# Designs tried in a protein design run: peptides against a protein of PDB entry 1BH9. Part 48

Target 1, 89 residues: chain A of PDB entry 1BH9
Amino acid sequence: FSEEQLNRYEMYRRSAFPKAAIKRLIQSITGTSVSQNVVIAMSGISKVFVGEVVEEALDVCEKWGEMPPLQPKHMREAVRRLKSKGQIP

## One batch from the design tools (peptide; made by RFdiffusion4, then SolubleMPNN)

Design b2_p12_3_s4 (from b2_p12_3, 5 letters changed)
Fold by OpenDDE base, seed 5:
Structure b2_p12_3_s4 (fold): chain B 89 residues (1-89), chain A 12 residues (1-12)
Amino acid sequence: as target 1 above (89 residues)
Amino acid sequence: LEELIKELIEKY
């Protein structure tokens, strides 16, 4: 692992969705109140999903011989690749 | 990533 890769992982590890924002978002969809456990689960799953997309986008960026930061084209290509691999719907 | 998944599972 490069120092740069370790630093990116540490930033990702420390990142989190605000609980109140996730709670409001879920409630806007379901029309009912949700428990704290549902907010925790949905926040974790959402973080994993974002992490997988970003990891694939970093691989795309490297394979194209490009340097960070990630651009919208890398994110779009990452989503296409993950769909083709059956890793996301 | 794997460690984050483990930590999430351990909260349940």
Scores: peptide ipSAE 0.028, ipTM 0.603, DockQ to the pose 0.067
Fold by OpenDDE base, seed 4:
Structure b2_p12_3_s4 (fold): chain B 89 residues (1-89), chain A 12 residues (1-12)
Amino acid sequence: as target 1 above (89 residues)
Amino acid sequence: LEELIKELIEKY
């Protein structure tokens, strides 16, 4: 891993969705109250999903012979590729 | 990413 990759990973690791916002979002969909564990689970899954998209977008950027920062085109292509691979729905 | 997933799983 490059130092840049480690720095990005550290920033990513420290990032989190606001629990209250996730709780409200889930409750708006389910119509019922959700436990703290459900909020943590959903927040974690959402964070992993964002991480996978960003990782694929970095691979796209590299394969196109481009340098960071990531652009919207890399993110769009990443989502397309992940869908094509069956890694995301 | 894999380590973060592992840490997340261990938290449950």
Scores: peptide ipSAE 0.027, ipTM 0.597, DockQ to the pose 0.063; fails the geometry check
Fold by OpenDDE base, seed 1:
Order: sequence, then structure tokens, then C-alpha cells
Structure b2_p12_3_s4 (fold): chain B 89 residues (1-89), chain A 12 residues (1-12)
Amino acid sequence: as target 1 above (89 residues)
Amino acid sequence: LEELIKELIEKY
């Protein structure tokens, strides 16, 4: 892995959704209060999901012979590929 | 990604 890839991974690892924002979002959908554990679970799953999409988009970018940063076209193609593989709905 | 999944599992 390049130093740049490692730095991106470290930034991703340190990234987190604000608990209050996730709590408000879930509550807006469910119509009721949610526990702190539900917020943690949903935040974790959401971070993994974003990671998988970005990883696929980086693979798309590389396969197209392009360099970062990721563009909307890479993200769209990544989502298409993940859907085709049955990895996302 | 795998290490991140492990860290998430450890929080439960």
C-alpha cells in the first residue's frame, strides 16, 4: 500500500457519524426514541457500507486507469457493480 | 476494512 492509501485508510478509520445526528435521523424514520446501542450499531453498519462503496469505487477508478480523487462517475459505477453482485440492494 | 469490522465487533 502507498503512504497515501494508508493515510486515506487512517482518515476513514478515524471518521465517525455524529451520534446525535444518527439518533435524530433514525427517530425521524421510526417515529420513536432509539437506544444508544441502536445508534452505535447503525453508525457502525453505515460506516462499513460507505467503506465498501468507496473501496469498489477505488477499484473502478484503478481499472479505468484513472487517479484519485474519486469522481461521481466512479461512485455510480461502484453502486452498479455492487448491485449486480448482490452486495447491496 | 477487516480491522474496522473487528473494531466494530469488539464494541459489542
Scores: peptide ipSAE 0.027, ipTM 0.592, DockQ to the pose 0.061
Fold by OpenDDE base, seed 2:
Structure b2_p12_3_s4 (fold): chain B 89 residues (1-89), chain A 12 residues (1-12)
Amino acid sequence: as target 1 above (89 residues)
Amino acid sequence: LEELIKELIEKY
């Protein structure tokens, strides 16, 4: 890993969804109260999902011969590629 | 990614 990749990973690792916001979002979808463990699980899965999309977007950016920062076009292409690979629905 | 998954598993 490059120093830049390590720095990005550290920033990503430190990032988190606010528990209260995730709880409210899940409750708005399910119509019922959810446990703290469900909020933690869904927050973790959501963070992994964002990480996978960003990783694919970085690969897209590199393959296009472009430099960071990521642009909306990289994120859109990443989602298309992940869908084509069956990694996201 | 794998290290993040491990860190998540360790929280459960």
Scores: peptide ipSAE 0.028, ipTM 0.592, DockQ to the pose 0.061

Design b2_p12_4_s1 (from b2_p12_4, 5 letters changed)
Fold by OpenDDE base, seed 2:
Structure b2_p12_4_s1 (fold): chain B 89 residues (1-89), chain A 12 residues (1-12)
Amino acid sequence: as target 1 above (89 residues)
Amino acid sequence: SLEEEIQRILEE
């Protein structure tokens, strides 16, 4: 990691989705209540997913010869690339 | 799923 990459990683590591918000979101999708363990598991999976998308988006930004901050177009392209790599459905 | 929802948001 470069110093910048390390700093981003540390910020990412310290970030977290609020449990209550995740619970509400899951329940809005599933239409039923979920357990605390489901919230914890989904929170972890979601954090990893977001991290991977952001990392890919940063790569896209660099490959396009552009500078941060990330824009929606970088995020969209990142998702497309991750799909093509089979890393996400 | 939550991941699907996040993807939908990113693709808007």
Scores: peptide ipSAE 0.036, ipTM 0.557, DockQ to the pose 0.066
Fold by OpenDDE base, seed 1:
Structure b2_p12_4_s1 (fold): chain B 89 residues (1-89), chain A 12 residues (1-12)
Amino acid sequence: as target 1 above (89 residues)
Amino acid sequence: SLEEEIQRILEE
C-alpha cells in the first residue's frame, strides 16, 4: 500500500457517526428505545456501507481516467454500479 | 427484542 492509502484508511478508521444522532434516528424509525449495543452495531454497519460506496466511487474516478478529489458524479455512478451488482439495495 | 433481531442478522 501507499502512504496515501494508509492516510485515507486512518481517516476512515477515526471517523464515526455521533452515537446520540444514530440512537435518535433508529428510535424515530422503530418507535421504541434501543440499547447501546444496537446503536454500536448500527453505527458500524453504516460506516461500512459508506466505506463501500466511497471505495466504489474511487474506482469509478480511476476508470474514468480522473483524479481525486471525488465529485458528486463519482458518487452517483458508484451507487448505480453497486445497485447493479446487487451489493446494495 | 430489537437487539436480538439485529444480533441474528449480524450472525447470518
Scores: peptide ipSAE 0.043, ipTM 0.629, DockQ to the pose 0.123
Fold by OpenDDE base, seed 4:
Structure b2_p12_4_s1 (fold): chain B 89 residues (1-89), chain A 12 residues (1-12)
Amino acid sequence: as target 1 above (89 residues)
Amino acid sequence: SLEEEIQRILEE
């Protein structure tokens, strides 16, 4: 990792969705209670997903010759590009 | 990607 990547990694690693919130969200969709493992798994998947979008957004920002912080336009373009690449639905 | 690398690290 570069220093920048390492910094992002550390911030990423330290971030997490609140378990209670994730649990409630899943249960609101499924209509049934979910296990701790399900919450952990879903939290992880969600975290990775957000990370991928942010990574793409940073690439967009750079390619547009702009500097962080990311703006909504970068995030929107990132999603479009990821969809175009078939990396997200 | 960064996320892939992170995922690999977390899986270790």
Scores: peptide ipSAE 0.033, ipTM 0.533, DockQ to the pose 0.059
Fold by OpenDDE base, seed 5:
Structure b2_p12_4_s1 (fold): chain B 89 residues (1-89), chain A 12 residues (1-12)
Amino acid sequence: as target 1 above (89 residues)
Amino acid sequence: SLEEEIQRILEE
């Protein structure tokens, strides 16, 4: 890891979705209450998902010969590529 | 806790 990569990882590691917000979001979709364990699991999955999208976006940015910070166009392209690879629905 | 276990997995 470069120092920059390590720094990005640390910032990612320290980030988290608020449990209350995740719970409300899930319940708005399911139409019923969900357990704390479901919220925890979904929060973790969401964090991994965001990480994968950001990683792909950084790759896009680099391949386009551009420098950070990431822009919406990088995120859009990242999602498109991940879909084409079958990594996300 | 389950949360701690999940976090450990995510950090590996």
Scores: peptide ipSAE 0.038, ipTM 0.602, DockQ to the pose 0.053

Design b2_p12_4_s2 (from b2_p12_4, 9 letters changed)
Fold by OpenDDE base, seed 1:
Structure b2_p12_4_s2 (fold): chain B 89 residues (1-89), chain A 12 residues (1-12)
Amino acid sequence: as target 1 above (89 residues)
Amino acid sequence: SLADLVEKILAE
């Protein structure tokens, strides 16, 4: 893969949701406090989820014969396709 | 499914 692809991967790998924000979000949904381990697990799952959507969007962009950066239309189509495949609710 | 996994984790 290209240097650009490697850089994007490293940026993704190093990215993370703020723990405090994730904790607050989960607690707003559950109505009760959650453990640090739950926050860590949910943060990881969320990152994977975002990654799957972005990867699908990149595939859509390529299949449509278009070039990056991704546009809202690619993201919307990606979500539709992932739902159709049963990969996301 | 992903949704099932999320529910399981939140239940712990």
Scores: peptide ipSAE 0.045, ipTM 0.675, DockQ to the pose 0.772
Fold by OpenDDE base, seed 5:
Order: structure tokens, then sequence, then C-alpha cells
Structure b2_p12_4_s2 (fold): chain B 89 residues (1-89), chain A 12 residues (1-12)
């Protein structure tokens, strides 16, 4: 892979949702406290989800003959495509 | 599905 791809991967790998924020968000939905393990699991799933959307968005950007950075239109189209493929609800 | 997994986790 290219240096650009490596840089994107490094940024993705180093990124993470703040545990406190995830915990608060989940609790706002469930109405009750959640364990640290639940926060860790949900954080991981969320990161994978974001990664898949971004990967699809990059593909959209390339197929449209455009160059980075990604724009909202790429993200919206990515979500639409993933839904049509049944990869996300 | 991913949605099902999320529901299971949130149900604890």
Amino acid sequence: as target 1 above (89 residues)
Amino acid sequence: SLADLVEKILAE
C-alpha cells in the first residue's frame, strides 16, 4: 500500500472514542448504568463501523474522480451504498 | 447482524 494509505491507517489506529462520552451516550439511551466492558465493546464496534463507512466513502470519492479530503456528500453516499448492500441497517 | 449484536450487548 501507498504512504498515504499507511498514514490514514495510522490515524485510524490511533483514534478512539472517549470512554466517558460513550458511557454517557449509552446510559442516556438505556436509562441505567453500564459496565466498563460494555463501554469497551461498544467503543470497538463503533470504531469498526466508522472505519467501514470511511473506507466506502474513499471508494466513492475515487469512483467519482475526486480527490481527498472527504466531503459530507461522500459520507452520505457511502452510507446509502452500505445500506443498499445490507451491510448496515 | 451488527444491529442484533448491539442489541444483545445493550441488554447485558
Scores: peptide ipSAE 0.048, ipTM 0.688, DockQ to the pose 0.677
Fold by OpenDDE base, seed 3:
Structure b2_p12_4_s2 (fold): chain B 89 residues (1-89), chain A 12 residues (1-12)
Amino acid sequence: as target 1 above (89 residues)
Amino acid sequence: SLADLVEKILAE
């Protein structure tokens, strides 16, 4: 892979959702407190989800012959494509 | 599915 791809992957790997924010969000939905393990698991799943959407959006951007940064239209199209592929619900 | 996995995790 290219240096640019490597750099994006490194930035992705180093990124993380704040645990407190994830905990609050989950609790706002469930109405009950959640364990640290639940927060960790949900944080991981969320990161994977975001990564997949962003990767698809970058592919959309490239296929449309456009240059970064990503725009809302790329994100919307990415979600549609991932749904059609059955990769996200 | 991912949704099913999320539900299982939240139920733990």
Scores: peptide ipSAE 0.043, ipTM 0.670, DockQ to the pose 0.801
Fold by OpenDDE base, seed 4:
Structure b2_p12_4_s2 (fold): chain B 89 residues (1-89), chain A 12 residues (1-12)
Amino acid sequence: as target 1 above (89 residues)
Amino acid sequence: SLADLVEKILAE
């Protein structure tokens, strides 16, 4: 990894979804209380999901001959491509 | 798939 990539990874690694917010969101969907482990698991999966989208978006940005930071258009295109590849629902 | 994993987690 380049230093820039490493820096992005570190920022990504240090980021986290607030547990309370995740818990509330899940409960709003399920209609029932959820355990701490469910919150942790869902938080992890959510972070992985975001990471995959961002990785694809960076690829889009590069393929378009553009430079970071990522813009909404890169994120939108990334999602489209990932769906097309069947990597996300 | 990611969707399948989410479903498994929520089913716990």
Scores: peptide ipSAE 0.048, ipTM 0.683, DockQ to the pose 0.782

Design b2_p12_4_s3 (from b2_p12_4, 7 letters changed)
Fold by OpenDDE base, seed 4:
Structure b2_p12_4_s3 (fold): chain B 89 residues (1-89), chain A 12 residues (1-12)
Amino acid sequence: as target 1 above (89 residues)
Amino acid sequence: SMADEIERILAE
């Protein structure tokens, strides 16, 4: 991996959704309080999901011969590709 | 795998 790739990975690894915000979001959907473990689990799953979408989007960007930053069109194409691969519903 | 990554994140 390049230093740039390593830096991106480290930034990704250190990133996190604010627990309070996630809790509020889940509660707004469920209509009731949720446990800390649910918040942690959902946060983790969400982070992995975002990471996979971004990775696919970066691949799209590269394959299109374009340079960062990622644009909405890359994200949309990434989602389409992930759906076609059956990786996301 | 994605499952492994999830477990890793949850363990942190």
Scores: peptide ipSAE 0.031, ipTM 0.612, DockQ to the pose 0.092
Fold by OpenDDE base, seed 2:
Structure b2_p12_4_s3 (fold): chain B 89 residues (1-89), chain A 12 residues (1-12)
Amino acid sequence: as target 1 above (89 residues)
Amino acid sequence: SMADEIERILAE
């Protein structure tokens, strides 16, 4: 794939949600403490989810005939489309 | 990080 795509992938690969923040968020939803494994799993799933949203946003940006960087409007449209496709709730 | 930036964008 393209150099730009590779660069984006490398940046994505190196990025991560802070474990402490993920743990706090999960616990705020579940109302109870969660294990480290749950945090790791949820962190991974969240990263994949973000990746899928960004991929859709890049597609939106391209289809709108616009150039990077991604803007909030691309992200919002991406989420809307993914919901429409049933890929996210 | 990229993740932080994405979170920021989605929050707007």
Scores: peptide ipSAE 0.024, ipTM 0.555, DockQ to the pose 0.041
Fold by OpenDDE base, seed 5:
Structure b2_p12_4_s3 (fold): chain B 89 residues (1-89), chain A 12 residues (1-12)
Amino acid sequence: as target 1 above (89 residues)
Amino acid sequence: SMADEIERILAE
């Protein structure tokens, strides 16, 4: 990896969704309270998901001959491509 | 929050 890639990876490793926000989001969908373990599991899954989307978005940005930072159009295109590949629902 | 922002982006 390049130094830039390593730095991005370190930022990713240190990032995390706030537990309270994840708990509220899940409960807004399920309509009932969820355990701490569910919040932890969903936080981890969400982090992996975001990582995959961002990686795809960076690829889109590069393929379009554009420079960072990522824009909403890159994120939307990334999601479309990942869905097309069957990597996300 | 970050979660809210991601949800908004994905909903578009």
Scores: peptide ipSAE 0.026, ipTM 0.556, DockQ to the pose 0.051
Fold by OpenDDE base, seed 3:
Structure b2_p12_4_s3 (fold): chain B 89 residues (1-89), chain A 12 residues (1-12)
Amino acid sequence: as target 1 above (89 residues)
Amino acid sequence: SMADEIERILAE
């Protein structure tokens, strides 16, 4: 893989959602307290989800004959395509 | 869904 791909992977690998922020977000939605394990699970799922959306968006950008950086239109199209493929709800 | 929420955020 290219140096650019490696750099993106490294940045992705090093990125993480703060547990406190995730906990607050979940609790704001559920209206009740959540366990540490739920926070860990949701954090992991969220990171994978973001990674998949970004990867799809990069593919969209390339297929449209455009160059990075990604724009909101690429992200929106990525989500639509992933939903169409049944890869996300 | 999560996808819908992402779209909402991107539309802001």
Scores: peptide ipSAE 0.030, ipTM 0.565, DockQ to the pose 0.096

Design b2_p12_4_s4 (from b2_p12_4, 8 letters changed)
Fold by OpenDDE base, seed 2:
Structure b2_p12_4_s4 (fold): chain B 89 residues (1-89), chain A 12 residues (1-12)
Amino acid sequence: as target 1 above (89 residues)
Amino acid sequence: SLADLIEKILSE
């Protein structure tokens, strides 16, 4: 790995969605209370999702010949590409 | 993929 990859991984690893916020968000969608395990599961998948989007966005940034930090346009393009590849719905 | 990267980092 490169130092950049390691640093990115560590930053990613240290990041987390607040459980309370996730719980409220899920409940606002489902219309009913959810268990802590559901919150944990959704938090995990959400983190993975964000990681995949960021990874794709970095690839977009590089392919466009641009330098970090990532911009909204990179994120939008990343999502579009991931959808096109069937990696996200 | 991110998963592959994580595995790579953890294996080093």
Scores: peptide ipSAE 0.023, ipTM 0.498, DockQ to the pose 0.035
Fold by OpenDDE base, seed 3:
Structure b2_p12_4_s4 (fold): chain B 89 residues (1-89), chain A 12 residues (1-12)
Amino acid sequence: as target 1 above (89 residues)
Amino acid sequence: SLADLIEKILSE
């Protein structure tokens, strides 16, 4: 791993979604209260999902011959590619 | 789909 890759990985590992915010978001969608286990599960899934999207976006950026930071166009293309690969719905 | 939702958000 390069120093930059290691740094990104460390930042990713240290990152977390606030439980209260996730709970509020889920409840706003479901219309009912949710358990802490649901919040934990959704938080984990969300983190993995974000990681996969960002990884794909970085790949897009590189393949387009561009340099970070990531731009919205990279993120949009990443989502399209992940969808085409069947990795996201 | 989820991808469509994400694209909408990123297009704002």
Scores: peptide ipSAE 0.024, ipTM 0.569, DockQ to the pose 0.095
Fold by OpenDDE base, seed 1:
Structure b2_p12_4_s4 (fold): chain B 89 residues (1-89), chain A 12 residues (1-12)
Amino acid sequence: as target 1 above (89 residues)
Amino acid sequence: SLADLIEKILSE
C-alpha cells in the first residue's frame, strides 16, 4: 500500500454506521422492531457493500487516468460495472 | 446473492 492507500484503508476500517440510525432505517422499511443482532449483521454487510463499491470506483478512476478524490461519475460507473459482473443486484 | 442474504437477515 502507498501512504494514501493505507490511510484510506484505516479510515474505512474505523468507520461505522451508527447502530441507532441503522435500526431506525430497517424498522422504517419492515414496519416492525428488529433485534440488535440484525442491526449488527446489516451494519457489517452494508460496510462491506460500500467498501466494494468504493474499491471498484477507485479502479475506474485509475483506468480512466484520473486522480482522487472520487467523483460521482466514478461511483456511477463502478455501480454499473458491479451490476454487470453480477456482484451487486 | 447479496439481495438474498439481506432478505434472510431481515427475516430473523
Scores: peptide ipSAE 0.041, ipTM 0.635, DockQ to the pose 0.823
Fold by OpenDDE base, seed 4:
Structure b2_p12_4_s4 (fold): chain B 89 residues (1-89), chain A 12 residues (1-12)
Amino acid sequence: as target 1 above (89 residues)
Amino acid sequence: SLADLIEKILSE
């Protein structure tokens, strides 16, 4: 892997969703309180999902002959492609 | 893929 890829991974690794925000969001949907383990699990799944979308978006950006930072159009196209590939619902 | 990148980093 390249230094650029490593840097992206480090930024990704260091990022995280605030537990309180995730908890509030889940509870707003379920209508009941959720355990810490549920918050941790959901946070992890969400981070993986974001990582996959960003990876695809970077590929889109490159294929369009453009350079970072990513723009909304890259993210939208990434989601379309991932759905087309059956990688996300 | 992202998974491959992670595996490469962990294998260092």
Scores: peptide ipSAE 0.023, ipTM 0.491, DockQ to the pose 0.035

Design b2_p12_5_s1 (from b2_p12_5, 4 letters changed)
Fold by OpenDDE base, seed 3:
Structure b2_p12_5_s1 (fold): chain B 89 residues (1-89), chain A 12 residues (1-12)
Amino acid sequence: as target 1 above (89 residues)
Amino acid sequence: DLLKKLVEEIEK
């Protein structure tokens, strides 16, 4: 990895969703209380999901012959491609 | 609905 890639990875690795916020968000959607295990699982899945979308967006940016930083158009296209590949619902 | 089902599965 380049120094820039390593730095991005380290920032990603150190990032985390606040448990309390995730719990409230899930409960607001489901309309019922959720367990600690659900919060942990959803937090992990969400982090992986964000990572995959960003990775795809970087690929889109490169394929379009553009340079960072990522723009909303890259993120939207990334989601479309991931759905097309069946990697996300 | 999907999220609710997922939550139910995890808590099972």
Scores: peptide ipSAE 0.047, ipTM 0.663, DockQ to the pose 0.678
Fold by OpenDDE base, seed 5:
Structure b2_p12_5_s1 (fold): chain B 89 residues (1-89), chain A 12 residues (1-12)
Amino acid sequence: as target 1 above (89 residues)
Amino acid sequence: DLLKKLVEEIEK
C-alpha cells in the first residue's frame, strides 16, 4: 500500500457517527425508541457500509483514469456496481 | 421492515 492509502485508512479508522444523530435517525424510521446497543451496532454497520462504498468509488475513479477527490459520479457508479454484485441491496 | 427486524434481533 501507499502512504496515501494508509493516511486515508487512518482517517476512516478514526471517524465515527454521532450517537445522538444515529439514534434520532433510527427512531424516525422505526417509530419507537431504540437501545444503546442498537445505536452502537448500527453505527458500526453504517461505517463499514460507507467504507465499502468509498472503496468501490475509488476503484471506479481509478478505472476511469481520474484522480481524487471522489465526485458524485463516482459514488453513483459505485452504488450501481455494488448492487449489481449483490453486495448491497 | 428490515431495520425494525434488525433492531428487534439486537435488543433480544
Scores: peptide ipSAE 0.060, ipTM 0.687, DockQ to the pose 0.621
Fold by OpenDDE base, seed 2:
Structure b2_p12_5_s1 (fold): chain B 89 residues (1-89), chain A 12 residues (1-12)
Amino acid sequence: as target 1 above (89 residues)
Amino acid sequence: DLLKKLVEEIEK
């Protein structure tokens, strides 16, 4: 476990989506205003979702016998696999 | 953390 990897993990752990952007996005889809709590919840869920995609991508990278850093091809394959498993639409 | 463990395993 390198210092660079630790740094990346810490950045992920501390990351968060901008509330204003999330609020606007949700409202553009729902067509109605949303509460602050909804924004917080959706922000958290979105972060978890990204984490799950990255987790799948790491698995892809490993199964392909490749080394970090993750590349776009790993992310694309991760999404395909998650769709195949019915985990994402 | 799961992500942390996976990264460690990949580079092991």
Scores: peptide ipSAE 0.025, ipTM 0.528, DockQ to the pose 0.022
Fold by OpenDDE base, seed 1:
Structure b2_p12_5_s1 (fold): chain B 89 residues (1-89), chain A 12 residues (1-12)
Amino acid sequence: as target 1 above (89 residues)
Amino acid sequence: DLLKKLVEEIEK
């Protein structure tokens, strides 16, 4: 792994969604209160999801022959590609 | 609806 890749991974690994925010978001969708375990699980799943999108976006950026930082167009293309591959709904 | 189903499975 390159130093840049390692650095990005460490930043990603140390990042986390605020529990309160996740709880409120889930409850706004479900319409009911949720347990701590649900918040923890959804936080983890959400983090993984974001990570996968960013990883794909980095690949898009590279394939387009462009340099960081990632731009909205990279993220949009990443989502499109992941959907076409069936990797995300 | 998918989220509701997921919540139900997690909480059991």
Scores: peptide ipSAE 0.056, ipTM 0.685, DockQ to the pose 0.634

Design b2_p12_5_s2 (from b2_p12_5, 4 letters changed)
Fold by OpenDDE base, seed 2:
Structure b2_p12_5_s2 (fold): chain B 89 residues (1-89), chain A 12 residues (1-12)
Amino acid sequence: as target 1 above (89 residues)
Amino acid sequence: DELVELVKEIEA
């Protein structure tokens, strides 16, 4: 676990989705109000999902012999690979 | 920390 990896992890842990935005998004889909607990749960699940995709994208970038920052092509390939592995729908 | 909050919600 390099210092660079640790720094990325710390930044990841400190990042968060705006609760108000998440609440509005969920309510726009469900058509009804949602509780604070639902917002927290959905925000957390979404953050885990993003983390998994970014981790895969970093792996793609490295395997392609390229250097950060991540580009859209890395993110798209990451999603393809995760789907292929059955890790995301 | 949203992840910490998520875990707390799951355990509640």
Scores: peptide ipSAE 0.115, ipTM 0.746, DockQ to the pose 0.072
Fold by OpenDDE base, seed 1:
Structure b2_p12_5_s2 (fold): chain B 89 residues (1-89), chain A 12 residues (1-12)
Amino acid sequence: as target 1 above (89 residues)
Amino acid sequence: DELVELVKEIEA
């Protein structure tokens, strides 16, 4: 891994959704309180999901012969491709 | 990573 890749990985690893916000969102859907572990699990799964979209978007950017930073068009194309591959609903 | 730590706790 390059220094740039390592830096991106560390930023990703440290990133997290605000627990309070995720808890409120889940509870608004379930109608009941959820445990701390459920919040952690859902936050982690959501983070992985976002990571997969960003990874695909970076691939799109490269395949289009463009350079970072990512633009909305890369994100939109990434979602389309992931859906086509059956990797996201 | 909190998710990794949570998985470890579940598997323990």
Scores: peptide ipSAE 0.132, ipTM 0.725, DockQ to the pose 0.065
Fold by OpenDDE base, seed 3:
Parts: structure tokens; sequence; C-alpha cells
Structure b2_p12_5_s2 (fold): chain B 89 residues (1-89), chain A 12 residues (1-12)
């Protein structure tokens, strides 16, 4: 890995969704209390999903010959491409 | 880390 890749990975690793916020969001959908394990699982899955989208968006930005920071257009295109590849529904 | 916690839960 390059230094830049390592730095991005470190920032990604240290990032996290607030557990309380995730819990409230899930409960707003389910209408009932959820366990800590559900919050952990959902948080982890969500983080992986966001990571994959951002990685694709960085690739889009590079392929378009543009420089960071990422813009909404990169994120939208990333989602489109991931769907096209069958990587996300 | 959140991912570490997730892995632990999966492996349990």
Amino acid sequence: as target 1 above (89 residues)
Amino acid sequence: DELVELVKEIEA
C-alpha cells in the first residue's frame, strides 16, 4: 500500500457511526427496541457499504481526470456503477 | 473498532 492508501485506511478504520444514532434509526423503523448486537452488526455492515461506495467514487474521480475532494456527482456515479456491476442492489 | 466487534460477533 502507498502512504496515501494507508492514511485513508487508518481514517476509515477509526471512523464509526454513533451507536445511539444507529439504534434510534433502527428503532424508528422496527417500532421496538433492538439489541446491542443488532446495532453493532448494522453499524459494521453500513460502514462496509460506505467504504465500498467511497472507494468506487475515488476511482470515478480519477477516471474523470478530476482531483479531490469528492463531489456529489462522484458519489452518484459510484452508486450507478456498483449497481451495474451487481455489487449492490 | 466497529468492524472488529462485528467479526467477533460473527465468530461467536
Scores: peptide ipSAE 0.098, ipTM 0.733, DockQ to the pose 0.070
Fold by OpenDDE base, seed 4:
Structure b2_p12_5_s2 (fold): chain B 89 residues (1-89), chain A 12 residues (1-12)
Amino acid sequence: as target 1 above (89 residues)
Amino acid sequence: DELVELVKEIEA
């Protein structure tokens, strides 16, 4: 990995959804309180999902011969490709 | 690290 890739990974690793916000969001959907472990699990799964989309978008950006930062067009194409691969519904 | 926490949760 390049230094830039490492830096991006480090930023990704440090990123996290606010636990309180996630808890409130889940509870607004379930209609009841949820445990801390549920919040952690859902936050982690969500982060992985976002990471997969961003990874695909970075691949799109590179394949198009473009440089970061990612633009909406990269994200849109990434979603299309992931759907085509059956990786997301 | 949320991912580390997630892994720990899965393995628990």
Scores: peptide ipSAE 0.096, ipTM 0.729, DockQ to the pose 0.071

